# Ledger of designs, part 19: peptides against a protein of PDB entry 9IZ0

Target 1, 345 residues: chain A of PDB entry 9IZ0
Amino acid sequence: ITCLGSNGHTYKQLVKGGNDDLRQDAVMEQVFEQVNGFLRSYRKTSQRNLSMRTYKVIPLALKTGVIEWVQDTIPLGEYLDSAHKVYHPKEWSLSTCRKLIAEKQMEDLETRLKVYDLVCRHYRPVFRHFFLESYADPVQWFTTQTNYARSTAVASVLGHVLGLGDRHGQNILIDKTSGEVIHIDLGIAFEQGKKLPVPECVPFRLTRDVVDGMGITGVEGVFRRCMEFTLETLRREEDSLLSVLEVLRYDPLFSWLISPLRRMKKQKMQLENFNQPESGNITTDASRDPKIQRNNVSGESEAERAILKVRQKLSSTLSVEASVGELIRIAQDPSYLALMFCGWS

## One batch from the design tools (peptide; made by RFdiffusion4, then SolubleMPNN)

Design b1_p9_2_s1 (from b1_p9_2, 5 letters changed)
Fold by OpenDDE base, seed 2:
Structure b1_p9_2_s1 (fold): chain B 345 residues (1-345), chain A 9 residues (1-9)
Amino acid sequence: as target 1 above (345 residues)
Amino acid sequence: DVLEKILDE
């Protein structure tokens, strides 16, 4: 839809209807705004303008709402598929790579690693070209690549701490003006991604293409240091962050568990993406809402476990540098990436 | 280090 604002400007908005609970997105955006307040309060993060990019979510009803249409953005996965065809026209298609990984999904780790390595050799990173193509001015190129590394660092720390799942290339937008990342579809949080049909094993998305966008230093330099500054800020504000999450424990609108319907939808999308190219808003009218009697007791126990995991991730037992170093290592580990739906790009 | 100093100045 297009709305006329009170300022006389027209805004495009996405009306989302169906099985997606936009209340979880709206709550996560509120958590990000609080975290952005913390990031502005500390010199090391404020000097670098470190923030999680947010978007407006207005839930209208159960499973219906309005999402801000973020102008001048592209999904990371859409850019990467297009750019790979341009820069590597003799390499394997994304569909071929997906098929080979899927055919080995039930095999042992050694077999999956061999197939992952084979896919990686026939599907090379291209995301550096986004910055080279989009910005003819060297200052704009450098600024936007730096903004990308900074925003990816913030999103990686927050994504790990809050246990954000479903971080595929279609759920990560790139702002073409700033180079910043915008994370969308926040309906899988607090490590519920581990309950998906293909379990998420990495703390955040740090695939070869995500790293290729950081330029010649990769994860070393701007990205690593911005992760460190972000984690340092979150450790200082641990009690404030936990207090925000404790409010969600009592929010009847928040779901600490992945819904069986969302899990089934993701399973179906994974199976369909093996058989067809990514063309289609299939509004499947799954009109059977089983009355999930939310056993309140199970929700409270999962909320307590989620908050405890956030506290554990903010623990000062390791230095900030050691903690960030381990997160970067795990996020790039082939033994985890080979288990993912799309760990090679 | 040098490039971050240029953006922090």
Scores: peptide ipSAE 0.007, ipTM 0.482, DockQ to the pose 0.414
Fold by OpenDDE base, seed 3:
Structure b1_p9_2_s1 (fold): chain B 345 residues (1-345), chain A 9 residues (1-9)
Amino acid sequence: as target 1 above (345 residues)
Amino acid sequence: DVLEKILDE
């Protein structure tokens, strides 16, 4: 929809209806705004303008809401699929790569690593071309690539700490003006991604194309240092961050668990990407929502476990540099990426 | 100026 603002400007907005609870997204955006407050308060993060890019979410009902249309953006996955066809027209399609990975999903790690390596040899990184083709001015090119590395570093630390899931290329937008990343569909948090049909086993998305966008230094430069400064800030503000999360423990509208319906929807979306649309009108009469007696006791215990995991991730037992080094290592480890749905791009 | 500030990062 397009709305006229009280300022006389027209705003494009996305109305989502259906089975998606936008309250989870709205709560995560509120947590990001609090974290952005912490990042502005410390010299090391404020001097670099480190922030998680946010968007406005207004939940209207259990299954309906209005989302800000983020202007001048493209989904990372949409850009990558297009760019791979242009720059590597003899390589495999994203659908072919996905099919080969899924055909081996139940095989051993050694077999999955061989398939991952094969896919990687037939689907080479291209995301550097986003910056090279979009910015003719060297200063703009360098500024936007730096903003990309910075915003990816902030999102990687926050994504790990808050246990953000479902970080596929359609849920990560690139701002064409700033080069910054914008994370969308935030309804899988607090490690509930480990409960998806394909369990998430990396702390954040740091695939070959995500690294290729950082330029010649890859992770060894702006990205690593900005992760360190972000984690240092979050460790200093641990009590403040935990206090924000404790408020969510008592929110009866917040769900610490992935719903069975959302699991099934994500499973269908994973399967529909493999099967051509046979027009089977499965009228799933969704009228029998089983009265999930939300035993309040189960929600509180899951919230407490989630908050404990956040505290553990903010622990000062390791240096900031050692902690970031281990996160970067795990996020790039082929033994984890080979287990993912799209770990090659 | 901008380049120096980013090389110092």
Scores: peptide ipSAE 0.015, ipTM 0.487, DockQ to the pose 0.296; fails the geometry check
Fold by OpenDDE base, seed 5:
Structure b1_p9_2_s1 (fold): chain B 345 residues (1-345), chain A 9 residues (1-9)
Amino acid sequence: as target 1 above (345 residues)
Amino acid sequence: DVLEKILDE
């Protein structure tokens, strides 16, 4: 829809209806707005303009809402599929790569590593070309690539701490003007990605294309330093962040668990990608919600476990540099990446 | 100005 604002400007908005709980997205955007307050309060993060890019979400009912249409953006996965056809037209298609990984999904780690390495040799990174194509001026090129590395660093630390899942290339937008990342579809948080049919084993998305977008230095430089400054800020504001999360413990609208419907939808998509490449709009007629009696006792115990895990991730037992170094290592480790869903690569 | 601050990082 297009709305006329009280300021006389027209705003495009996305109306969503169906099974997606937009209240989860709205709550996570409020947490990001508070974290952006912390990042503005500290010299090391404020001097670098470090922030999580946010968008407005207005829940209208249990399964409907309005989302801000983020102007001048492209999904990372849409750019990468298009750019791969241009820069590497002799390499394997994304569909071929996904099929080979999916066919070996039930095999041992050694077999999955061999297939992952084979796919990586036949599907090379291209995301550096986004910055080279979009910005002819060297100052704009360098500024936008730096903004991308900074924005990705903030999103990586915050995504790890809050346990954000489902970070596939369609849930990450790139701003074509600033180079910043915008994370969308926030309905998998607090490590609920580990409860998916294929568990998410990495702390955040740091695939070869995500690294290729950082330029010649890769993870070494702006990205690593901005992760360190972000984690240092979140450790200093631990009590403030935990207090924001404790308010959500008492929110009757917030879900600390993955929706059984969302879990089943992901399970079907994982099974259907095994059998046919059809882009079918699955209108799941989800009229049969089994009345799972919310035993309030189970929700409180999951909230307490989620808050305890956030506290554990903010622990000062290791230096900021050692903690960030280990997160970067795990997020790039082929032994973890080869275990991910075929749509993650 | 912005470029110098990024090169000193």
Scores: peptide ipSAE 0.008, ipTM 0.477, DockQ to the pose 0.226; fails the geometry check
Fold by OpenDDE base, seed 4:
Structure b1_p9_2_s1 (fold): chain B 345 residues (1-345), chain A 9 residues (1-9)
Amino acid sequence: as target 1 above (345 residues)
Amino acid sequence: DVLEKILDE
């Protein structure tokens, strides 16, 4: 929809309906605004203007709402698919890569690693070109690439701490003006991504293309240091962050669990991304509702487990540098990325 | 295997 603002400007808005509970997104955006407060209050983060990019979510009903249309953005996955065709026209298609990974999804780790390596050799990173194409001025290029690395660092720490799932390239927008990342579709949080049909095994998205966008230094420099400062801030503000999450424990509208409907929707989307639409009448025999026993796991017990897991991620047992080092290692580990739906880009 | 064919090409 297009809305006329009181300022006389027209704003494009996205209306979502159906199985998308925008209340989850709205709550996560509120958590991000609180964290942005912490980042602004801390010298090491404020001096770097570190923030999680947010967007406005207005839930209108249980399954309907309006989302701010972030202008001048592109989904990371859309850019990467387009750029890969331009820069590597002789390499494999994204569909070929997806097919090969899918065909070996049930195989052992060794087989999956071989397939992942093969896919990686035939689908090279291209995200560096986003900055080279978009910013002919060296100062703009450097600024936007720096903003990207900073924004990605904040999002990576927050994504890990809050256990954000479903961090595929369509759920990460790139701001073409600032180079900042904007995470969307926040309805899989608190490690519920591990309950997906393809479990999320990485703490955040740090694939080869995500790293390629950081330029020649990769993860070493701006990204790593900004992760460290962000994690240091979150550890300092642990009690404040946990207090924000405790408010959500008492929100009867907040779901600490992935809804069965959302899980099924994401399952279907994962399967559809593996199947080229051969025009075969897949009679969706919708009649086999698996009796998902609603194990009456009290929403309270799941909230408590989620908050405990956040606290554990904020633990000072390891230094900030060691913790960030391990997160970066795990997020780039082929043994995890080979298990992902799209770990190669 | 499809992989063997792709590795042999």
Scores: peptide ipSAE 0.000, ipTM 0.325, DockQ to the pose 0.013

Design b1_p9_2_s2 (from b1_p9_2, 5 letters changed)
Fold by OpenDDE base, seed 4:
Structure b1_p9_2_s2 (fold): chain B 345 residues (1-345), chain A 9 residues (1-9)
Amino acid sequence: as target 1 above (345 residues)
Amino acid sequence: DVLEEILES
């Protein structure tokens, strides 16, 4: 929809309806605003203007709401698919890569690593070109690439700490003006991504293209240091962050668990992204509701487990540098990326 | 070769 603001400006807005509970997105955006408060209060993060980019979510009903349309953005995955066709027209298509990864999804890790390596050799990173194409001025190029690395670092730490799932290239927007990342569709949090049919094995998205956008230094420099400063801030504000999450524990509208319907929807979307539209009416008789034993795992017990995991991720047992180093290692580990739906780009 | 089997599948 397009709304006329009281200021006379026209705002494009996305109306989501159906199965997406925008209340989870709205709550996560509120958590990000609180974290942005912590990042503004701490000298090391404030001096770098570190923030999680937020967007306005207005839930109107249980499954309906209005999302702010972030202007001048592109989904990372849309840019990468387009740019890959331009810069590497002789390499494999994204559909070919997806097919090969899907076909070996049930195979052992060794086989999946071989397929992942093969896909990586035939689908090279291109995200560096976003900055080179969009910013002819060297100062603007450097500024936007720096903003990208900074915002990706903040989002990576927060994504890990809050256990954000479903971090595929369509759920990460790039701001064409600032170079900042904007994470959308926040409805898989607190490690519920591990419950997806293809479990999320990485703490955040740090694929080859995500790294390629950081420029010649890759993860070394702005990204790593900004992750360190962000994690240092979150560790200092642990009690404040946990207090924000405890408020959500008592929100009967907040779901600490992925809904069975959302899980099934994401499952179907994953399968549809692997299948070319062969017009085969596979009437998957969705009528066999698996008797998911409603184990009355009280929502409280799941909230408590989620908060405990957040606390564990904020633990000072390892230095900030060691913790960030391990996160960066795991997020780039082929043994995890080969298990992902799209770990190669 | 596992690679040929991957390319032929």
Scores: peptide ipSAE 0.000, ipTM 0.404, DockQ to the pose 0.013
Fold by OpenDDE base, seed 2:
Structure b1_p9_2_s2 (fold): chain B 345 residues (1-345), chain A 9 residues (1-9)
Amino acid sequence: as target 1 above (345 residues)
Amino acid sequence: DVLEEILES
């Protein structure tokens, strides 16, 4: 839809209806705005304008809402598929790579690692080209690549701390104006991604293409330092962040568990994406809503467990540098990436 | 800002 704002500007908005619980997205966006307050209050993060990019979500009913249409964006996965065809036209298609990984999904880790390595050799990173082709001015190129590394660092720390799942290339937008990342579809949080049919084993998305976008320094430049400053800020504001999450514990609208419907939808999309190119409009028919008797007792125990895990991730037992170093190591580990649906890109 | 990060890297 197109809405006329009170400022006289027209805004495109996405009306989402059906099986997507936009209340989780709206709540997570509120958590990000609070975290952005902490990032603005701390010198090391404020000087670098570190923020999680947010978008407006207005839930209208249980399964309907309005999402802000972020203009001048592209899904990371859409860019990477198009760019790979342009820059590496003799390499394997994304569909070929997906098929080979899928055919070996039930095999041992050694076999899966061999197939992952084979796919990686025939599907090389291209995301550096986004910055090179979009920005002819060297200052704009450097600024946008820096903004990308900064925003990816913030999103990686927050994604780990809050246990954001389903971080595939279609759920990460790139702002073509700033180079910043925008995370969308926030309905898998607090490590519920581990309950997906293909379990999420990495703390955040740090695939070869995500790293290729950071330029020559990769993870060892702006990205690592901005992760460190972000984690330092979140450790300082631990009590404030936990207080925000405790409010969500008592929110009857928030779900600490992945819904069986969302799990089934993700399973179906994973199975369909093995056989067809990404047609983004799967309107799945709403007809079988099992009455989810929310056992309130199970929800409260899962909320407590989620908050405890957030506290554990903010622990000062390791230095900020050691904690960030371990997160970067795990996020790039082939032993985890080979188990993922698209760990090579 | 940008120059300070190049100098801190």
Scores: peptide ipSAE 0.007, ipTM 0.502, DockQ to the pose 0.214
Fold by OpenDDE base, seed 1:
Structure b1_p9_2_s2 (fold): chain B 345 residues (1-345), chain A 9 residues (1-9)
Amino acid sequence: as target 1 above (345 residues)
Amino acid sequence: DVLEEILES
């Protein structure tokens, strides 16, 4: 929809209806605005204009709401698929890579690592070209690539601390004007991504293309330092952040658990991305319905566990540098990326 | 009604 604002400007808005809980997105955006307050108050983060890019979410009902249309953006996954066809027209298609990873999903880690390495050799990174194509001026190029590395660092720390899941290339927008990342579809938080049919094993998305966008230094320099300053700020403001999350504990509209319907929808979308209709009667014996033991874990005890995990991730047991170093290592580890639905790009 | 028309548009 297009709304006329009281200021006479027209705003494009996405009306989203159906099975997506926009209340979870609205709540996570409120947490990000509060964190942006902490980042503005701390000298090391404010001097670098570190922020999580936010968008307005107005929930209208349990499953419907209005989302601000972020102008001048492109989904990371859309850019990467297009750019890969241009720069590497002789390499494998994204669909071929997905099929090969899919076919080996039930195999051992050694076999999955071999297939992941094979896919990586036939699907090379291209995201550096986003900045080279879009910014002919060297100052604009450098500024935009720096903004990308900074915003990705903030989003990576927040994504880890809040346990954001479903961080595929369609849920990460790139601002074509600033180079900043915008994370959308925030409906999988507090490590609920580990409950997906393909469990998420990485703290945040740091795939080869995400790193290629940082330029020749990769994760070293701007990205690492901005992660360190962001984590230092969140550790300083731990009690303030936990107080914001405690307000959500008492929100009857906030779901600390992935809904069975959303889990089933994500499962079906994963399976449908595997099933091109080759007419082979694979009688998938649907009889192994894993008895979803409704662990009658009260919503309160899941909220308490989520808050406890946030506190544990903010622990000062390791230095900021050691903690960030370990997060970067895990997020880039082939042993985890090979287990993901799309860990190669 | 109005919300469904807005979702189909």
Scores: peptide ipSAE 0.000, ipTM 0.342, DockQ to the pose 0.013
Fold by OpenDDE base, seed 5:
Structure b1_p9_2_s2 (fold): chain B 345 residues (1-345), chain A 9 residues (1-9)
Amino acid sequence: as target 1 above (345 residues)
Amino acid sequence: DVLEEILES
């Protein structure tokens, strides 16, 4: 839909209808705005303009809402598939790589590591080319690559702390103007990604292409430092962040659990992507609302467990540097990445 | 460090 604003500007809006609870996206965007307030309050994060890029989500009903269309963006996965065909036309297709990983998904770790390493040798990173293609001016190139590393660092820390899942390349937009990342489809939070048919084992997305976009320094320099400053800020604001999350405990609209329907839809998509590479918009009208009696007692216990896990992730038991170092290590570890869904790499 | 100084200038 295209709406004329009261300011005379025309805004494109995506109307999403279906079983995706846009209220969870709207709530997570509100949490990000509060975190952006914390990041603006501290010198180390404010001087670097560290923020999570947000978008407006207006839930209209239980199964319908309006999402702000983020202009001048591209999905990371769409860019990477296109760029890989241009820069590495003799390498394997993404579909071939996904098939090989999927065929070995039920095998042991050693077999999965061998297949993951084989795929990595036949599908090299290309995301550095985004900045080289988009920005002819060296200052603009450097600024946008820095903005990418900064925004990815904020999103990585915040995504770990809040336990954001489903961070595949279609759920991460790149702003073509600023180089910043925009995370979309926030309906898997508080480690509910571990309840997926293929559990998410990494704290955030730090795949080879995500690192390649940071340039020659990779994770070292801007990205690592911005993760450290972001985590330092979140540790200082622990009580403020937990207070924001406690308000969500009492929101009757917020779900601390992955919807069984969303879990089944993800399971079906994971199984269908095993058999057919075509991104068919399967609008399955699963109109049968099972009357899941919301046993209020189960929701409160899951909220309490989620908040406790956020507190544990903000623990000062390790230094900021040690904590960030371990997160970066785990997020890049082939032993974890080889266990991920075939569509993750 | 040097690259951060260039962006703070």
Scores: peptide ipSAE 0.006, ipTM 0.469, DockQ to the pose 0.367; fails the geometry check

